# Peptides against a protein of PDB entry 4ASU, part 212

Target 1, 270 residues: chain A of PDB entry 4ASU
Amino acid sequence: ATLKDITRRLKSIKNIQKITKSMKMVAAAKYARAERELKPARVYGVGSLALYEKADIKTPEDKKKHLIIGVSSDRGLCGAIHSSVAKQMKSEAANLAAAGKEVKIIGVGDKIRSILHRTHSDQFLVTFKEVGRRPPTFGDASVIALELLNSGYEFDEGSIIFNRFRSVISYKTEEKPIFSLDTISSAESMSIYDDIDADVLRNYQEYSLANIIYYSLKESTTSEQSARMTAMDNASKNASEMIDKLTLTFNRTRQAVITKELIEIISGAA
Target 2, 83 residues: chain B of PDB entry 4ASU
Amino acid sequence: FTFASPTQVFFNSANVRQVDVPTQTGAFGILAAHVPTLQVLRPGLVVVHAEDGTTSKYFVSSGSVTVNADSSVQLLAEEAVTL

## One batch from the design tools (peptide; made by RFdiffusion4, then SolubleMPNN)

Design b2_p22_2_s1 (from b2_p22_2, 8 letters changed)
Fold by OpenDDE base, seed 4:
Structure b2_p22_2_s1 (fold): chain B 270 residues (1-270), chain C 83 residues (1-83), chain A 22 residues (1-22)
Amino acid sequence: as target 1 above (270 residues)
Amino acid sequence: as target 2 above (83 residues)
Amino acid sequence: PPVYPLAPDASLEERLEYAASL
């Protein structure tokens, strides 16, 4: 490689390192906010799921329509955040299909669609874009819930798949159940809640759906920002190592050029 | 007893004496061993009676309340403020 | 010659993704 080539590469990598360092700082700030906002969101979301855990709602096997909601974002450069969700979505979709279930997919975030579109395009009901530019709000979750309910797909049971935040260095892709109004109303385990008005139950389920979506968005966002921070840190370190290597190569090449020029001067071969 | 909004937690698995909630069908009090029920909140006042005799008041918007068979209660409001 | 992901001719996104994957 010529000195010019090495210099060009050095400049490029140094610029990348500056960008990754900046992105790390941005991700760190967003992570800190997301983690703070996750605390109440987790209590809220887990509280909403308590009914399903305690009632042990089961969908009859003869019910065939299953909805998979994958939660991530539009933004890349966050390690395995999107691929982890997509992988679990694929696995679940395959298992459900093998069990004779009809599977439809909702992607929250354009990255889910980007990963799954080629193989699962016919199963997508809707993809929600513009996810990840701002912290998710309950309003956003409500919009998603409303669009889902208005999609016309009458699912029996569903799964929401998202990355649950564990720590700054750890997340876990998890699945939580979602149930249709009909499934809940017909569940034997709900018999202990007998005096529930149908309108009340409908409204309750609308909130439940919005609640779990909101919770999943908050978990996903926190996980994503943490993962991005880590990814950008790794990128910065890798860039640093490459800069060091190229700098050594540059110095060696420069010395070789100087030596060659000196030899040409001394020998009169120039 | 858990009482939270999307952005704030007021009670997390706390023991309380009584919780008064505003529902679309009317306000009702949740006591120990209340029968399991699901309700939707209407805008109104939530009153939490602590075991020590203290009373806390909150304004809530919409949301849900769940009373489970194990006597656990989840009060989840879209918006809630301390009064 | 193959363009390496960290080369100037690669898109910024590709370069960043490559750097993050190392």
Scores: peptide ipSAE 0.020, ipTM 0.834, DockQ to the pose 0.011
Fold by OpenDDE base, seed 3:
Structure b2_p22_2_s1 (fold): chain B 270 residues (1-270), chain C 83 residues (1-83), chain A 22 residues (1-22)
Amino acid sequence: as target 1 above (270 residues)
Amino acid sequence: as target 2 above (83 residues)
Amino acid sequence: PPVYPLAPDASLEERLEYAASL
């Protein structure tokens, strides 16, 4: 490589490093906000899931329609955030298919569709785009819930797959159950709940769905921002190492050029 | 007893004596060992009676309330404010 | 499966190029 080539590469890497550092700072700010907003959202969402855990709602085996909701975002540069969700979605879809279930998929965030489109395009009901530009709100979750309920797909049970935040350096892809109104209404375990009006139950289920979606979005967002921050930090460090290596190469090459020039002068070959 | 909105937690797995909630079918009080039920909230007043005798009042919008067989209660309001 | 930017299976160069394109 010529000195000019090395210099160009150095300049390029330094520029990339500036970008990655800037992105790290942006991700850090978004993470801090997301983590703060996740605290109440987790209590809220886990509270909404309490019924399903306590009631031990079971779907009859003869019911074959299953819905998978994958939660991520539209934005990249966040490590394995999207691929982790997609991997679990694929695994779940395959397992359900092997069990003779019909599987439909909803993607929250465009990245899910981009990963699964070629292999699972026929299973997609809808993909929600424009996810991740702003922090998710309960309004956003309500819109998603409404669209799901109005999709016309009469699922019996489902699962929502998302990255649960553990720490700034750790997330875990998890699955939570979703049940249709019919499944809940017909569940034997629901018999202990006294005098539940059908309209009340329907409204309750609508809130429950919105609550769970909201929770998943908040977990996903926090996980994503933390992962992006880490990824950008790693990129910045890697860039720094490359800069150091190239600087050494530059110095060596410069010395070699000087030596060559001196030899040419001494030998009269100039 | 858990009482939260999407953005704020008021009670998290707390022990309370009684919670009065406004539901679409009417207001009712949740006591210890209340029968399991599911209700939807209407805009109105929530009153939490703590074990220490403290009473807290809240205004809630829409949402849900769950009373489970184990006497756990989840009050989840879309919007809630302390009064 | 597609290699996402800054994914563990992505090359450093690919990751940096993507970052630079932003």
Scores: peptide ipSAE 0.023, ipTM 0.835, DockQ to the pose 0.013; fails the geometry check
Fold by OpenDDE base, seed 2:
Structure b2_p22_2_s1 (fold): chain B 270 residues (1-270), chain C 83 residues (1-83), chain A 22 residues (1-22)
Amino acid sequence: as target 1 above (270 residues)
Amino acid sequence: as target 2 above (83 residues)
Amino acid sequence: PPVYPLAPDASLEERLEYAASL
């Protein structure tokens, strides 16, 4: 490589390093906020799931309609955040299909669609885009819940798949169940709950769905920002190492050029 | 007893004597060993009676309340403020 | 399948406000 080539490459990598450092800082700020907001959201979301865990809601085997909601975002450069969710969605869809279930998919975040479109396009009901630019709100979750309920797809049971935040260096893709109103109302285990009005149960289920979606969004966001921060840090370090290597190469090449020029001068070979 | 909004936790797995909740079907008090039930909140006052006799008041906008067979209670409000 | 916009394009002002809130 010529000195010119090395210089060009150095400049390019230095620019990349600046970008990755900046992105790291942005991700760090977003992560810090997300983590703070996740604390109450987790209590809230886990609370909303308590009924399903305690009541042990079972879907009859003859019921075949299953909904998968994948939760991520539109933004890349966050490691395996999106691919992890998509992978689990694919696995779940395949398992359900093998069990003779009908599967439909909702994608929260355009990345889900981008990954699954080729293989699962016919199964998608809707994709929600413009996710990840701002922190998710309960309003956002409510919109998603409402659109789901109004989609006309009468699922019996569903799965919401998202990345649960564990630490700044760790997340885990998890699945939580969602149930239709009909499934909840007909569940034998719900018989212990006295005098539940049908309208009350409907409203309750709407809140439950919104709650779970909100929770998943908050977990996903925190996981994503943390992963992005880590990814950008790694990228910055890698760029730094490459800069060092190229700088050494530059210096060696420069010395070689100088030596060659000196030899030419000494030898009279201009 | 757990009482939370999406943005704030008021009680997390706490032991309380009684919780008064405003539901769409009417306000009722949740006591220890209350029968399992599901209710939807209407805008109104939540009153938490602690074991030590202290009383805390909250205003909630909407949400849900669950009383489980194990006597656990989840009060989940869309919005809630301390009064 | 339909693509639903969840949030409006955050205005520059909204982005700045968000950034300032960080």
Scores: peptide ipSAE 0.039, ipTM 0.825, DockQ to the pose 0.031; fails the geometry check
Fold by OpenDDE base, seed 1:
Structure b2_p22_2_s1 (fold): chain B 270 residues (1-270), chain C 83 residues (1-83), chain A 22 residues (1-22)
Amino acid sequence: as target 1 above (270 residues)
Amino acid sequence: as target 2 above (83 residues)
Amino acid sequence: PPVYPLAPDASLEERLEYAASL
């Protein structure tokens, strides 16, 4: 490579490093906010899931309709955040299909659709875009829940798949169950609850779904911002190392050129 | 007893004497060892009676309340404010 | 299937992907 080529490459990498450093700072700020907002959201969401855990709701084996909700965002540059969710969705869909279940998919965030469109396009009911620019609100979750309930797809049970936040350096892709009204109402384990009006149960289920979706969005957002911060930090470090290597190469090449020129001068004077 | 909104936690696995909640079927009091039930909240007043005799009042919007067999209670409101 | 938009953030990712491709 010529000195000119090395210089051009150095300039390019330095610019990349500047961008990744800036993005790291932005991600850090968003992460800090997301983590604060996740604290109450987790209590709220876990509280909503408590019924299903305590009642041990089971779906009859003869029921064949299953819904998978994948939760991520529209934004990239966050490591394996999207691919981890998509991978688990694929695995779950394959397992359910092998068990003779009908599987439909809802994608929260355009990245899920982007990854799964070629292989699972026929299974998608709806994709929600414009996820990730602003923190998710309960209103957003309610819209998703309402759309699901009004989709006309009569699932018996489902799975919501999202990245649960563990720490600034760790997340885990997890699955939580969702159940239809019919499944809940017919569950034997619900018999311990006092006489529940059908309208009450329907409304309760609507809130429960919205609550779980909201919780998943908050977990996903926090995980994503932390992962993006890490990814940008790694990119900045890699750029720094490359700059150092190229700088050394530049210096060596420059010395070689100078030496060659000196030899030519000396040999020509002789 | 857990009482939370999406943005704020008021009680997290706390022990309380009684919680009065506004439901679509009417207001009722949740005492220790209340029978398991599910209800939907209507806009109204929540009153939490602590074991020490202190009371806290809240206004809530829509939401749900769950009383489980283990006497745990989850009160989840879309919006809630301290009064 | 229908697509429901929530909020557009594609600009920075596109810029970084472009930068990474350089």
Scores: peptide ipSAE 0.043, ipTM 0.822, DockQ to the pose 0.020; fails the geometry check

Design b2_p22_2_s2 (from b2_p22_2, 7 letters changed)
Fold by OpenDDE base, seed 2:
Structure b2_p22_2_s2 (fold): chain B 270 residues (1-270), chain C 83 residues (1-83), chain A 22 residues (1-22)
Amino acid sequence: as target 1 above (270 residues)
Amino acid sequence: as target 2 above (83 residues)
Amino acid sequence: LPEVPLSATASIEERLKYAASL
């Protein structure tokens, strides 16, 4: 490689490093906010799931319609965040299909659509975009919940799949159940709950769905920003190492050129 | 007893004497041995009676309340403020 | 597939397209 080629590569990598460092800082700021906002959101979301855990709601085996909601975002450069969710969605869809279930999919975030569209296009009900530029709000979750409820798809049981935040260096893709109004209404375990009319239960389920979606969005966002911060840090380090290597190569090449020029001068070669 | 909004936690697995909640079907008090139920909140006042006799008041916009068989209670408001 | 924009900053055009798909 010529000195010119090395210099060009050095400049390019230095620019990449500047970008990755900047992105790291942005991700760090977003992570810090997301982590703060996740604390109450987790209590809220886990609280909403408590009914399903305590009531041990079971879907009858004869029920065939299953909904999968995958939660991620539109934005890349965050390691395996999107692929982890998509992988679990695929696995779940395949398992359910093998069990003779009908599967429909909702994607939250363009990345889910991008990954699954070719193989699962017929199973998608709706996709939500413009996810990840701003922190998710309860309003966003409500919109998703309402669109699901208004989709006309009468699922029996569902799964919401998202990345749960563990630490700045760790997340886990998890699945939480969602149940239709009909499934909850018909569940034997719900008989212990007194004085529940159909309208109350319907409204309750709307809140429950929105709550769980909101929770999943907050977990996903925190996980994503943390993963992006890590990914950009790694990219910056890799760029630094490459800069060091190329700088050494540049210096060696420069020395060789100088030596060659000196030899040519000494030898009288033009 | 857990009482939270999407953005704030007021009580997390706390022991309380009584919680008065505004529901769509009417306001009612949740006692320690209350029967399991599900309700939806209407805009109104939540009153939490602590074991020490202190009373805290909150305004909530909407949400849900769950009383489970194990006496656990989840009060989940869309918006809530301390009064 | 219907695509629903969640961003408050979604363009009017995108919102209109979504509305038309309903």
Scores: peptide ipSAE 0.067, ipTM 0.857, DockQ to the pose 0.036
Fold by OpenDDE base, seed 4:
Structure b2_p22_2_s2 (fold): chain B 270 residues (1-270), chain C 83 residues (1-83), chain A 22 residues (1-22)
Amino acid sequence: as target 1 above (270 residues)
Amino acid sequence: as target 2 above (83 residues)
Amino acid sequence: LPEVPLSATASIEERLKYAASL
């Protein structure tokens, strides 16, 4: 490589490093906010899931329609965040199909669509975009819930798949159940909640859906920002190492050029 | 007793004496050993009576309340403010 | 396949396109 080529590459990598460092700081700020906002969201979301855990809602085996909601975002550069969700979605879809279930998919975030569209296009009901530019709100969750309810797909059971935040260095892709109104209403374990008005139960289920989606969005966002921060840190370190290597190469090449020029001068060949 | 909005937690697995909630079907008081029920909140006043005799008031918008067989209660409001 | 923009920053055009698809 010529000195000019090395210099150009050095400049390029230094610029990349600057960008990755900046992105790291932005991700760190977003992570800090997301983590703060996750605390109440987790209490809220876990509280909403408490019914399903306590009532041990079971879907009859003869019920065939299953919904998978994958929760992620539009934005890359966050390690395995999107691929982890997509992998779990694929696995779940395959398992359900093997069990003779009909599977439909909702993707939250353009990355889910991007990963799964070619292989699962016929299973997609709806996708949501413009996810990840701002922190998710309960309004966003309500939009997703409403769109699902308005899709006309009468699922019996569903799975919401998202990355649960564990720590700044750890997340886990998890699945939480979503149940249709009919499934909840027909569940034997719900008998202890007798005399619930049908309209009340419908409204309750709508809130439950929105609550769970909101929770998943908050977990996903926190996980994503943390992962992005880590990814940008790693990218910055890798860039630093490459800069060091190229700098050494530059110095060696420069010395070789100088030596060649000196030899040419001394030999009279210049 | 858990009482939270998407953005704020007021009570987290706390022991309380009584919670008065405004529901679509009417306001009711949740006492110890209340029968399991699911309700939807209407805009109104939530009153939490603590074991120490203190009373806290909150305005809630919409949401849900769950009373489970194990006497756990989840009050989940879309919006809630301390009054 | 319907694509729904969630962000308040979504373009009016995208929202209108979505609304027109419903």
Scores: peptide ipSAE 0.143, ipTM 0.876, DockQ to the pose 0.036
Fold by OpenDDE base, seed 5:
Structure b2_p22_2_s2 (fold): chain B 270 residues (1-270), chain C 83 residues (1-83), chain A 22 residues (1-22)
Amino acid sequence: as target 1 above (270 residues)
Amino acid sequence: as target 2 above (83 residues)
Amino acid sequence: LPEVPLSATASIEERLKYAASL
């Protein structure tokens, strides 16, 4: 490579390093906020899931309609955040199909749509975009819940798949159950909950769905920002190493050019 | 007893004597060993009676309340403020 | 497939497209 080529490459990598460092700082700020906001959201969301765990809601095996909600965002450069959710969605969809169930998919975040479009386009009910620019709100979760309920797809059971935050260096893709109103209403274990009006139960289920979605969004956001911070740190380090290597190459090449010029002067061949 | 909004936790697995909640069917008092039930919150006052005899008041906008067979209670409000 | 924008900053075009898909 010529000195000019090396210089151009050095300039390009230095610019990339500046961008990745800036993105790391932005991700760090968003992570700190997300982690703080996740604490109450986790209590709230886990509280909403408590009914399903305590009532031991079961879907009959003969029921065939299953919904998968994948929760992610629109923004890249966050390691395996999106691919992890998509991988688990694919695995779950394949397992359900092998069991003879019908599977429909909801994607939260444009990245889920982008990854699954080629292989699962016919299974999508709805996708949500413009996810990840701002922290998710309960209003956002309510919109998603409403669109699901209005989709006309009468699922029996569902799964919400998202990245649960563990620590600044760790997340885990997890699944939580979603049950239809009909499944809850028909569950034998619900018989102990006496005098529940049908309208009350419907409204309760709407809140429950919004609550679980909100929780998943908060876990996903915290995991994503942490992963992005790590990814940008790694990118910045890789850029630094490349800059060092290219700088050495530049210096060696420059010395060789100077030596050649000196030899040409001394030899009279110039 | 758990009482939370999406943005704030007021009680997390706490032991309380009684919780009064506003429901669509009227005022509902949750005491120890209350029968399992599901209710939807109407805008109104929540009153928490602690075991030490102290009372705390909250205003809630909407949400749900669950009383389980194990006597655990989840009060989940969309919006809640301390009074 | 219906695509729903959640951001308040979503373009008017995207909102119109969504509305038309209902």
Scores: peptide ipSAE 0.130, ipTM 0.878, DockQ to the pose 0.034
Fold by OpenDDE base, seed 1:
Structure b2_p22_2_s2 (fold): chain B 270 residues (1-270), chain C 83 residues (1-83), chain A 22 residues (1-22)
Amino acid sequence: as target 1 above (270 residues)
Amino acid sequence: as target 2 above (83 residues)
Amino acid sequence: LPEVPLSATASIEERLKYAASL
């Protein structure tokens, strides 16, 4: 490579490094907010899931309709955040299909749609876009829950798949159960709960669904921002290493050119 | 006893004497060893009676309350404010 | 395939487009 080529590459990589550093700072700020907002959201969401854990609600084996909700966002540059969720969704869908179940999919975030559209387009009920520019609200979760309920798809059981936040450097793709009203109403374990009116149970289930979705969105957002921060940090470090390598190459090449010119001067003066 | 909104936690696995909740079927008090039940909240007053005799009041919007067989209680309000 | 914009994150324009499609 000529000195000019190396210089051009150096300039390009330095610009990339500036961009990735800036993006890291933005991601860090969003992460700090997301983590703070996740604390109450986790208590709230886990509280909503407590019934299902304590009542050990089971779906009868003869039930065939299964819903998968995948939770991510529209925004890239966050490592394996989207691919992890999509991979788990694909695996779950394949396993359920192999078991003779009907599978329908809801995608939260355009990235899920983008990854799964070609292979699973017929299984999608609805997708949600404009996810990830602003922190998710309970209102957003309520919209998702309402759209599901109004879809007319009568699932027997379902799962919500999302990235659970562990730490700034760690997340785990998790699955939580979603139960239909009929499944809850018919569960033997629910018999211990006194004086449950059908309307009360319906309303309770609607809130529960919204609560779980909200929780998943908050976990996903926190995981995503942390992963983006890490990805941008790694990109910045990689750029730095490349700059160092190219700088060394530049210096060596420059020395070689100077040496050649000196030899030519010395040989031509003879 | 856990009492939370999406944005704030008021009680997290705390021991309380009694919680008065506004439900669609009416206001009732949740005592120790209350029978398991599920209810939906209506807008109204929540009163938490602590074991030390202190009383805290909250206004809640919609939500749910769960009383489990193990005497654990989850009060989950969409919106809640301290009074 | 229905595409629904979330209210908190969607632009006003996208929300309006969705509302007009219903």
Scores: peptide ipSAE 0.137, ipTM 0.857, DockQ to the pose 0.038; fails the geometry check

